# Peptides against a protein of PDB entry 8YVU, part 37

Target 1, 39 residues: chain A of PDB entry 8YVU
Amino acid sequence: PQLCYILDAILFLYGIVLTLLYCRLKIQVRKAAITSYEK
Target 2, 160 residues: chain B of PDB entry 8YVU
Amino acid sequence: TWLTVLKKEQEFLGVTQILTAMICLCFGTVVCSVLDISHIEGDIFSSFKAGYPFWGAIFFSISGMLSIISERRNATYLVRGSLGANTASSIAGGTGITILIINLKKSLAYIHIHSCQKFFETKCFMASFSTEIVVMMLFLTILGLGSAVSLTICGAGEEL

## One batch from the design tools (peptide; made by RFdiffusion4, then SolubleMPNN)

Design b1_p11_4_s2 (from b1_p11_4, 10 letters changed)
Fold by OpenDDE base, seed 1:
Structure b1_p11_4_s2 (fold): chain B 39 residues (1-39), chain C 160 residues (1-160), chain D 39 residues (1-39), chain A 11 residues (1-11)
Amino acid sequence: as target 1 above (39 residues)
Amino acid sequence: as target 2 above (160 residues)
Amino acid sequence: as target 1 above (39 residues)
Amino acid sequence: DILLLELIRSL
């Protein structure tokens, strides 16, 4: 049971970090698309 | 730039808020239906006794729905309504987190005091179950609060 | 304990889906960067 | 975005 709660905390943190990275990457794709349109 | 991103994700945040609200409501109804919380000794289910899963779910659902409708109809009056609802939901979420933390502390204290070595004792099982449910509700409430705050910032940015 | 395992399964699935989406988005960023360099 | 649209459509 204790190991399960630790795993939940790790997976939750991983999910948050991945969500933030995904948002940043999505912004980069948009910036790259805008830069490609201006050229 | 951040406001533009939040505006584009407004519908997603609204859906997340509604989903969080529905899950909270489901947990609340299941716990209230299966367990006679009124007959449980102690404050292990203090968050449920306060009715947080119900009123919190209502506030989050209304906020999420208004956010989605505001984005779809793109009307100024709906944007203002959504901002108000999201602000109210943010306050409700903060209050909910506080209640859940208090409940979690009480549940953990109960487990510690009773030295629950025998998991099969009904009281220890209930305290452990309460702790699990409260932790889940806390995570959902944090997610809901994050979405409500994000929607509030987005709505405030549209009024400026 | 069973709820913890269910939550672990959901979070694990969410993490896998996000990882796949992140990888796809990363490939798109790389393709966009290459296209921007060729122009 | 497509998955989100499908999720919204399913809700």
Scores: peptide ipSAE 0.509, ipTM 0.798, DockQ to the pose 0.052
Fold by OpenDDE base, seed 2:
Structure b1_p11_4_s2 (fold): chain B 39 residues (1-39), chain C 160 residues (1-160), chain D 39 residues (1-39), chain A 11 residues (1-11)
Amino acid sequence: as target 1 above (39 residues)
Amino acid sequence: as target 2 above (160 residues)
Amino acid sequence: as target 1 above (39 residues)
Amino acid sequence: DILLLELIRSL
């Protein structure tokens, strides 16, 4: 049971980090698309 | 396009494979050092008795290292060697998944047979612990297999 | 304890899906950057 | 590189 909770914590943290990175990357894609449209 | 992406991620996939291998090796070593698997009755640790954490880790480590070296040196002989190693690692990963699933089934069956309501019983604790480790190893093996297959596809695309 | 294992499976699946989406998004950023450089 | 850095950071 303790190992399960540790794994949950690691996977949860990984999921949060990936979500944040995905959001940042999505914002970058949008900025790049806007910059390409202005030119 | 997909091949180009895989080529750009080849180093990352190789590193992931090595890390997966190292984690598997660590788990195997810890379990073997803490638990005398030979004295544990039953097939709860069948995957460990089969030595999967060790030989699987070796295969994945070699495959990952060869993939990284192949990408850095860009030599035809290294590409072929990496392709061969990744193919072998993919087969090893598939075999490992099968062994782990069998072990998981045996561990779960053991828990059901002994009606492990009292978690503090040594046998039930060991079966539960084995189940947890096997699940972790299964996830790592799936990740390793995914990396090995991806590297194999990338290497095959470079040979064509 | 059984709920913990179910959560592990869900979090693991979520992590895989997010990783795939992140890779796809990273490719899009790179394509957008190349297109902006050719113009 | 970012993924590798993330993996290293996760370790």
Scores: peptide ipSAE 0.528, ipTM 0.807, DockQ to the pose 0.070; fails the geometry check
Fold by OpenDDE base, seed 4:
Structure b1_p11_4_s2 (fold): chain B 39 residues (1-39), chain C 160 residues (1-160), chain D 39 residues (1-39), chain A 11 residues (1-11)
Amino acid sequence: as target 1 above (39 residues)
Amino acid sequence: as target 2 above (160 residues)
Amino acid sequence: as target 1 above (39 residues)
Amino acid sequence: DILLLELIRSL
C-alpha cells in the first residue's frame, strides 16, 4: 500500500514534467513552421 | 511570448477545466451515494461536508465552457465574461485546495489518534478511504486551478 | 488501497499517452530542423 | 489539436 502512494507521486510528477516538455516542444514546432513560411 | 502560447492553448485549458470539474462531480456523487457522510463521526470528510466537489465542479465547468465559447466566437463580451468566470474559478480552486488540505490533515490525525494499524476496522477504513479521495481531489483541484489561472492571464492579456 | 491502484493505472496510462505524443512531436521537430538545414 | 477537438465534441 505505501508503495502504491509512492508510485502515484512519481507518476504524477512524471505527468507534469512531460506536459511541460510537450508544451515547450509544441511551441518549437510552431516557431519552426512560421520561420519556414516566411522564407 | 508566454501570453501568445496560453492564448493558443486556451481551448485545451478550458477542456481540462471541464474534465476536472466532471471528475470532481463524479467523485462527489459516488461518495455521497456509497457513504452517508452525515453519519460518519469526525471531520474526515470535511471537504465533502463543505460541498466542495459540487460547487467547485460547477465553477470550473462554467469557467471552462465560457473559455471555450470565448475562444470560438472571438467576441469582446465573451472575453470579459470568460475573464470573470476564470477569476471566480481561480478563487474557488484556491479555496478548494485549502479545504482539501484541512480535510487531509484531519483524516491523517484521525488515523494517528485511533492507531489505525488494522485496516479492517470500519472507522479506519473510512479514514483511509477519505484520505485517498482527498488526495485525488487535491491533484484535480491543482490542475483545475492551474488551468483557471492560465485562462485568467490570457483574458487579462486580451483586455490590455 | 484499491483506489491507489486505480489512480496508478490512470496515471500510468496518461504517462504512456503523453510519452507517445512527445515522441511524435520530437520526430516532427527533427524533420523540420533537417528541412531547414537543406535550404 | 484534432484529438482535442474530438474530445470537446464528445463532451
Scores: peptide ipSAE 0.516, ipTM 0.803, DockQ to the pose 0.050
Fold by OpenDDE base, seed 3:
Structure b1_p11_4_s2 (fold): chain B 39 residues (1-39), chain C 160 residues (1-160), chain D 39 residues (1-39), chain A 11 residues (1-11)
Amino acid sequence: as target 1 above (39 residues)
Amino acid sequence: as target 2 above (160 residues)
Amino acid sequence: as target 1 above (39 residues)
Amino acid sequence: DILLLELIRSL
């Protein structure tokens, strides 16, 4: 059971990091789209 | 387009493969140091008896290292070597998954047959522990296989 | 203990889905960057 | 990408 919780913690951390990266990338895409629309 | 993405992530995939291999090796070493697998009744540690954590880790480590070296040096001979190593690692990973699934089935069957409601019993504890480790190793092996296959596709795309 | 394994499966699936979405988004950003450079 | 490169460099 302890090993399972360790794996959960790693996967959870990975999920958080990916979510943050995805959000940052999504913001970049939106900024690029806005810049392309103003041109 | 997909090949271009994979090529750019090749170093990351190689590092992931090496890391997966190291973790598998660590698990194998810990289990072998703490438990005398030869004295454990049943085949609940069949994957360890087969030496998978060791030879699998070696294959993945070599494949990952070759992939990183191939990308860094950008030499044709290294690309071919990396492709060969990644192909071998992909085969090894597939074999490892099969062994781990068989081990998992045996461990689960053992728990079911012995009605392991009392996990404090040594046999039930060992079977449960085996199941947990095998599941972890299965996840790691899937990750390693995914990286090896991705690297193989990248290498094949560079030769075409 | 059973709940832990279920959580592992959910987190693993979430990680895969996020990775795929991140890859798609990264491709979109690259396409947008190329399109902006050709202008 | 930069963070990944730093992680790769640290390994």
Scores: peptide ipSAE 0.503, ipTM 0.801, DockQ to the pose 0.048

Design b1_p11_4_s3 (from b1_p11_4, 10 letters changed)
Fold by OpenDDE base, seed 1:
Structure b1_p11_4_s3 (fold): chain B 39 residues (1-39), chain C 160 residues (1-160), chain D 39 residues (1-39), chain A 11 residues (1-11)
Amino acid sequence: as target 1 above (39 residues)
Amino acid sequence: as target 2 above (160 residues)
Amino acid sequence: as target 1 above (39 residues)
Amino acid sequence: LLLLLSLILSL
């Protein structure tokens, strides 16, 4: 049971980190698209 | 355009906030229906006694609805209103997190004091159940706060 | 304990979906970068 | 929501 709560915390943290990385990657794609449109 | 994508993200965040609010409300309603919190002595359900699932859900729901309406109508006054509502919801979420953390600490202290080796003791079961519900509510509140803060940042970016 | 396992399942599923989306986005970024380099 | 995100990513 304690292991389950630890796993929840790890998975939650992983979800937050992935969401942030996804947002950063999405911003990079947009910047790349804008740069390709201005050329 | 980046603005169109930001608008879609705002709608998504608003829907997420409303969904989180509805889940919190559902959990609050279920707990209130199954458990007579008024008869439970102690601070194990202090967050429920404070009515946090109800008012928190209302604040998040209003914030999410205003964000969606603001995005759809594209009116400056609605954007400002949504920003204000999101800010208020963020403050409410922060307060809710604080209350839930206090409740969690009290519940954990209760479990520790009673040395709940025997799970079948009614008090230990209730304390464990309360802890689980409070943790779930804490996670939902963090998600709601994250959505409200994100909407606030997006709204502030539109005003600049 | 049962609620913890349910939360673990939801978070795990969310993590898998986010990972797949991240991988797809990363592939798109790479394709966009290659296309911009060939121009 | 994930499907919407996937669709937005696919565009």
Scores: peptide ipSAE 0.517, ipTM 0.791, DockQ to the pose 0.047
Fold by OpenDDE base, seed 4:
Structure b1_p11_4_s3 (fold): chain B 39 residues (1-39), chain C 160 residues (1-160), chain D 39 residues (1-39), chain A 11 residues (1-11)
Amino acid sequence: as target 1 above (39 residues)
Amino acid sequence: as target 2 above (160 residues)
Amino acid sequence: as target 1 above (39 residues)
Amino acid sequence: LLLLLSLILSL
């Protein structure tokens, strides 16, 4: 039971970090696409 | 293209908010149906007693619906309305997180005080169950807040 | 305890999906960067 | 997902 809660916390943190990284990466892709369109 | 992409993201985030809201409502209704919170001694269900699953779910649902409507109608007035709703939803989410954290602390304190090693005791079982639900609700609230904030940023970007 | 395990399963699935999406997006960023460099 | 698909298709 205690291990389950620890796992939940780790997985949750991982999910948040991945979401933030995904958002940043998505913004980068968009910026790259815009730059390619202006050329 | 950029606006179209943001628009699709808004719809997705809005749907996510509605889904989160529905899950919160489902949990709220299940807890209310299974547990008579009024008869439970202590602050184990303080978040439920405060009605957070209900009002929080309503706010997220409204925010999500407005975001979807704003995206579909492409009207400037709807964008502003959606921004307002998303901001309100974000505030509600933040408040909900605070309430849930307080509830979680109280639930954990209850478990500690009563030395709930035997989960088969009715009170200890209820406290553990409450803690689990509160944690789930906390996660859902954080997800809802994240979506609401994202929608708020998108809406603010459209007004500029 | 049972709810904890259910939550773990959901979070784990979410983490896997996000990781796959992140990897795909990262590949796209790299492709976009290469295309921008060739122009 | 649709955004991801559209982004993949645009690429």
Scores: peptide ipSAE 0.500, ipTM 0.796, DockQ to the pose 0.032
Fold by OpenDDE base, seed 3:
Structure b1_p11_4_s3 (fold): chain B 39 residues (1-39), chain C 160 residues (1-160), chain D 39 residues (1-39), chain A 11 residues (1-11)
Amino acid sequence: as target 1 above (39 residues)
Amino acid sequence: as target 2 above (160 residues)
Amino acid sequence: as target 1 above (39 residues)
Amino acid sequence: LLLLLSLILSL
């Protein structure tokens, strides 16, 4: 049971990091799309 | 292309593979140090008896190291060697997953037969513990296999 | 203990989905960058 | 990894 909670913590951390990276990347795509629309 | 993405992440995948291998090895050594698997009745630790945490970790480690070296040296002979090692590691990972699934089924069957409502019974505790360890090893093996397959695809794409 | 394993499964699935989405988004960013350079 | 971070920041 304790090992399961450790795995949960690792997976949770991984999920948070990926979510942050995804959000950043999504913002970049939006900025690139806006810049491409203005040219 | 997908190949270009994988090539750029090849070092990361190799490091992930080595890390996965090291974690599997650590789990294997801990289990072997804490539990005398040879004296445990039944097939609860069949994956450990088969030595999977050890040989699997070795295969993944070698594959990851070769992949990193191949990427850094950018030599054709190393690329082929890495591809071969990654393929072998992928096969080993698949075999390991199969062994772990079999072990998991046996462990679950053992728990069911003994109606392990009393968690404090030594046999039930050991079966539960083995199940947890096997599940963790299964997850790690899947991650290792994913990295090895990704590296194999990268290597194959470079030969094409 | 059973809840922990369920959580592990959910987090694992979430991690896979996010990884796939991140890869797709990364490819889109690269395509947008190439298109912007040709322009 | 640093180049990726710089690229992510520059993009």
Scores: peptide ipSAE 0.464, ipTM 0.785, DockQ to the pose 0.031
Fold by OpenDDE base, seed 2:
Order: sequence, then structure tokens, then C-alpha cells
Structure b1_p11_4_s3 (fold): chain B 39 residues (1-39), chain C 160 residues (1-160), chain D 39 residues (1-39), chain A 11 residues (1-11)
Amino acid sequence: as target 1 above (39 residues)
Amino acid sequence: as target 2 above (160 residues)
Amino acid sequence: as target 1 above (39 residues)
Amino acid sequence: LLLLLSLILSL
């Protein structure tokens, strides 16, 4: 059970990091789309 | 620019594959050092008896290293070698998943047969621990297979 | 302990889905950058 | 690995 909780913690941290990275990437896509529209 | 980004993705996948292999090897060595698998009754550690953590880790490590070397030297012979190693690693990963699923089923059956209500019973503790380790190894193997398949697709795309 | 295994499965699935979404979004960013360079 | 992921996302 302790190993399961450690794995959960790692997977949870991984999920948070990926979510933050996804949000940053989504913002970059929006910025790139805006710059492409202004040109 | 696109080729350089794909190249960076290939390097990242290779590093991920090596890391996965190292983790699998570490788990295998720890389990072998802490538990005398030869004296454990039943097939709870069948994946360990088959040596999967060792040979699987070697295949993934070789595949990752070849992918990194192929990316750095950009030689046609190295690209083919990396593709071959990634294909072999993908096959090894698939075989490993099959072995781990079989081991997981046997471990779960053992827990069910012995009615492991008491966690403090040595046999039940060993079966639960084995199940946890097998599940962790299964997840790592799936990640390794995903990286190997991705590298294989990238390598095949470079040959076309 | 059973709840821990269920949580592991959910977190693992979430990680896979996020990875796929991240890859798709990365491809979109690249496509947007190329279209901006051609204009 | 996380640093590499962060670097890939920053590029």
C-alpha cells in the first residue's frame, strides 16, 4: 500500500506538470494565431 | 526547423526510454536482493523468474542509446540500426506486458485462494507486494513500449 | 488499498490523455508558426 | 527529464 501511494504521488505530480505545460502551449497557440491574423 | 524539432523529440524519447529501462532494472535488482524469489512458493514472481526486468531493461537501454547515437551522427547505417533496435524493443515490450499480465493474474488468484484478509500474514504480504511491483513494472513497460513505437515511426519516416 | 489501485488507474489514464493532447497541441503550434512564416 | 520537458516546451 505504501508503494501505491508513492506511485499515486508521482502520477499526480506528472499530471499537474503536464496540465501546466498544456496550458502554456495553448496560450502559445493563441498568440501565434493572433500574430498570423495581424499579418 | 521542423527536422530539428523532430530530432529533439527523438532525443527526448530516447532519454525517456533509457530512464524507463534504468527504473525497471533498479526495481528488478532491488526485488532480487531483498526477496529470495527462488524460495517463494508459487508463481507470484513469474516475471522476475523469467528475468524480464533485466532483459527488458537491456533492450530499452540499447534502443534508447542507438536512437541518441543515430540522431547525433545522422548516418544511414545508424538510422537502420536504431530502427531495428526500436522494433526489437517494441517486441520485447509487448512480450513483457504479456508476462506481467500473466503474473498479475496468478498473484491475484493467489490472494483470492488464501483469503488474504490479514495483511500481516507473510504469504499475503508477499503476494500484495508482488502485485504492486508487477503493476508498477507494467506501467513502466507500457511507457517504454510507447516510446519505442514512437521512435520506430520517426525512424521509418526518415527512411522514406 | 483497493482505492489506491483505482486512483493509479485513473491517474495513468489521465496522463496518457494529457500526453496525446499535448502532442496534438504541439503540432498545432508548429502549423501556426509555419503559416505565419509563409505570409 | 522534467527540465528537458520544460526546455522543449520553452522552445
Scores: peptide ipSAE 0.517, ipTM 0.793, DockQ to the pose 0.054

Design b1_p11_4_s4 (from b1_p11_4, 9 letters changed)
Fold by OpenDDE base, seed 4:
Structure b1_p11_4_s4 (fold): chain B 39 residues (1-39), chain C 160 residues (1-160), chain D 39 residues (1-39), chain A 11 residues (1-11)
Amino acid sequence: as target 1 above (39 residues)
Amino acid sequence: as target 2 above (160 residues)
Amino acid sequence: as target 1 above (39 residues)
Amino acid sequence: NLLLLDLLLSL
């Protein structure tokens, strides 16, 4: 059970990091789309 | 094309494969250091007894390293070598998944047969621990296999 | 302990889904960058 | 890819 909680912590951290990266990438896509529209 | 995408991700896949291999090796070494698997009754650690964390880690590490080197040097002979290594790693990964599934079934069966209501019994704890480790190893092996297969497809596409 | 394993499964699935979404988004960023370069 | 690679290398 303790190992399960450790795994949960790792997976949770991984999920947070991926979410942050996804958000950053989404912002980049939006910026690129705006730049393409202004051209 | 999807092949072009895989080629661009080849280094990433190789690094992922190496990382997966290193994690598997770490788990193997930790388990071997903490537990005397040879003295554990039953086949709850059959994957460890088979040495899968070690040879699997070696195959995946070599495959990943060769993939990275092949991509960086862009040499034809390295592409063929990487393809061979990735193919071998894919086979090893498939075998590893099979071994891990068998181990998981045996571990679960052990838990069921011994009616491990008392989790604090050493045997039940070991079986539960084995189950947890095997599940983790299974997920890592699936990731490793996915990377190895992707690298194999990428390498095959470069030879065509 | 059983609840922990359920959480692990959910977090694992979430990680896979996020990875796929990240890959898709990255492809979109690349396509947007190519389109911006051709203009 | 570079960011994810850097993240993986940092792990």
Scores: peptide ipSAE 0.518, ipTM 0.801, DockQ to the pose 0.062; fails the geometry check
Fold by OpenDDE base, seed 2:
Structure b1_p11_4_s4 (fold): chain B 39 residues (1-39), chain C 160 residues (1-160), chain D 39 residues (1-39), chain A 11 residues (1-11)
Amino acid sequence: as target 1 above (39 residues)
Amino acid sequence: as target 2 above (160 residues)
Amino acid sequence: as target 1 above (39 residues)
Amino acid sequence: NLLLLDLLLSL
């Protein structure tokens, strides 16, 4: 049970990091789309 | 095309494969160091007795390294070597999944037979611990197999 | 203990889905960058 | 490559 909680913590942290990276990447896509539209 | 995307992510897949291999090796080493698997009665640690964490880690590490080297040097002989290594790693991953599933079934059966309501019983604790580790290794093996298959598809696309 | 394993499964699935979405988004960023360079 | 490096560093 303790190992399960450790795994949960790792997976949770991984999920948070991926979510942040996804959000950053989504912002980059939007910025790139805006820049392509202004040209 | 999907092939061009996979080619661009080849280094990432290779690194992921190496990391997966290293984690599997670490788990194998820790379990072997903490637990004397040879003296544990039953087949609860059958995957460890088969040496899967070790040989699987070696195959995945070699496959990942060859994939990275092949991408960097762009030599035809390295591409073929990487394709061969990734194919071997894919087979090893499939075999590993099978072994881990068998181990998981045995561990679950053991828990069921002994009605492990008392978690503090040494045998029940070991079976539970084995189940947890096997599940973790199964997840890592699935990730490794996915990376190896992806790299195999990339390598096959470069030979075409 | 059973709840912990269920949580692990959910977090694992979430991690896979996020990884796929991240890959798709990364491809979109690259396509947008190429399109902006050709103009 | 920088995104990959950032991802690798985040792992």
Scores: peptide ipSAE 0.504, ipTM 0.802, DockQ to the pose 0.053
Fold by OpenDDE base, seed 3:
Structure b1_p11_4_s4 (fold): chain B 39 residues (1-39), chain C 160 residues (1-160), chain D 39 residues (1-39), chain A 11 residues (1-11)
Amino acid sequence: as target 1 above (39 residues)
Amino acid sequence: as target 2 above (160 residues)
Amino acid sequence: as target 1 above (39 residues)
Amino acid sequence: NLLLLDLLLSL
């Protein structure tokens, strides 16, 4: 049971970090698309 | 740029908020149907006694629905209404987190006082079950609050 | 304890899906960068 | 919107 809660905490942190990285990457894709449209 | 990203994700945030609210409501109804909370000794289910799964879910559902409607109709009065609802939902979420933390502390204290080495004792089992449900509700409430705050920031950015 | 394992399963699935989406998005960014370098 | 739809379908 204690290992389960530790795993939940790790997976939760991983989910938050991945969400932030995904948002950053999505912004980069959008910026790249805008730059390619202006060229 | 951040505000424009949030605006494009408003529908997703609204759907996430509604989903979180529905899950909270489901947990509340299941706990109320399986356990007679009124007959449980102590404040192990204090968040449920306060009715948080119900009123919190209602606030989040209304906020999410208003956010989706506001985005789809793009009317100024709906934007203001959504902003108000999201602000109310954010306050409700913050209050809910506080109630859940208090409940979690009481449940942990109960487990410590009764030296729950025998997990199969009815009282210890109920305290452990309460702790698990409260943790799940806390995660869902944090997700709902994050969605409501994001929608509030989007709505405020549209009014500026 | 059983509820903890259910939450772990949900968070694990969420993490896998986000990882796949992140990988797809990263590939798209790389393709966009290559296309912008060839132009 | 397509990524959001894919995420919603993944959910």
Scores: peptide ipSAE 0.504, ipTM 0.799, DockQ to the pose 0.052
Fold by OpenDDE base, seed 1:
Structure b1_p11_4_s4 (fold): chain B 39 residues (1-39), chain C 160 residues (1-160), chain D 39 residues (1-39), chain A 11 residues (1-11)
Amino acid sequence: as target 1 above (39 residues)
Amino acid sequence: as target 2 above (160 residues)
Amino acid sequence: as target 1 above (39 residues)
Amino acid sequence: NLLLLDLLLSL
């Protein structure tokens, strides 16, 4: 049972990190699209 | 750049806040329906006795709704209203986290003192259940606070 | 204990979905970068 | 928006 709570914490942290990375990647895609339009 | 990203994700953050609030209300309603918290000794459900799932969910719901409406109508008065509501929701979220941490400490202390090796003892089961619910509520409250703070920063940036 | 396992399942599923979306977005960024380099 | 839609559809 204690291992389950530890796993929850790890998975939750992983979800937050992935969300932040996804947001960063989305920003990069948008910047790349804008740069391609100005050319 | 960061402010522009927050502005574009404002509706998403508002929906996340409303969803978090609804989940908190559901948990509160289920716990209140299944357990008579008034008869439970030991302050294991102190966060529920304080009514946090109810008033916190109301604040988050109002903040999220105002944020969505403000984004859709793009009216200055709604932006200010949303900023105020999100600020209030951020304060409520911080208070909620504090209450939940206190409840979690009490629940963990109870489990430690009673050496709950026998999971089948009703008191140990209730303390374990309380700990699980409080941890879930804490995670939801952190998510709600994060969304409310993000919306507050976004709204403050629109007024400058 | 059962709620912990349910939460683990939800968080795990969420992590998988986010990972797949992240991979798709990363592939899109790479394709956009290649297209911008060929112009 | 697509992530939100995917998240909402996943729910």
Scores: peptide ipSAE 0.511, ipTM 0.802, DockQ to the pose 0.066

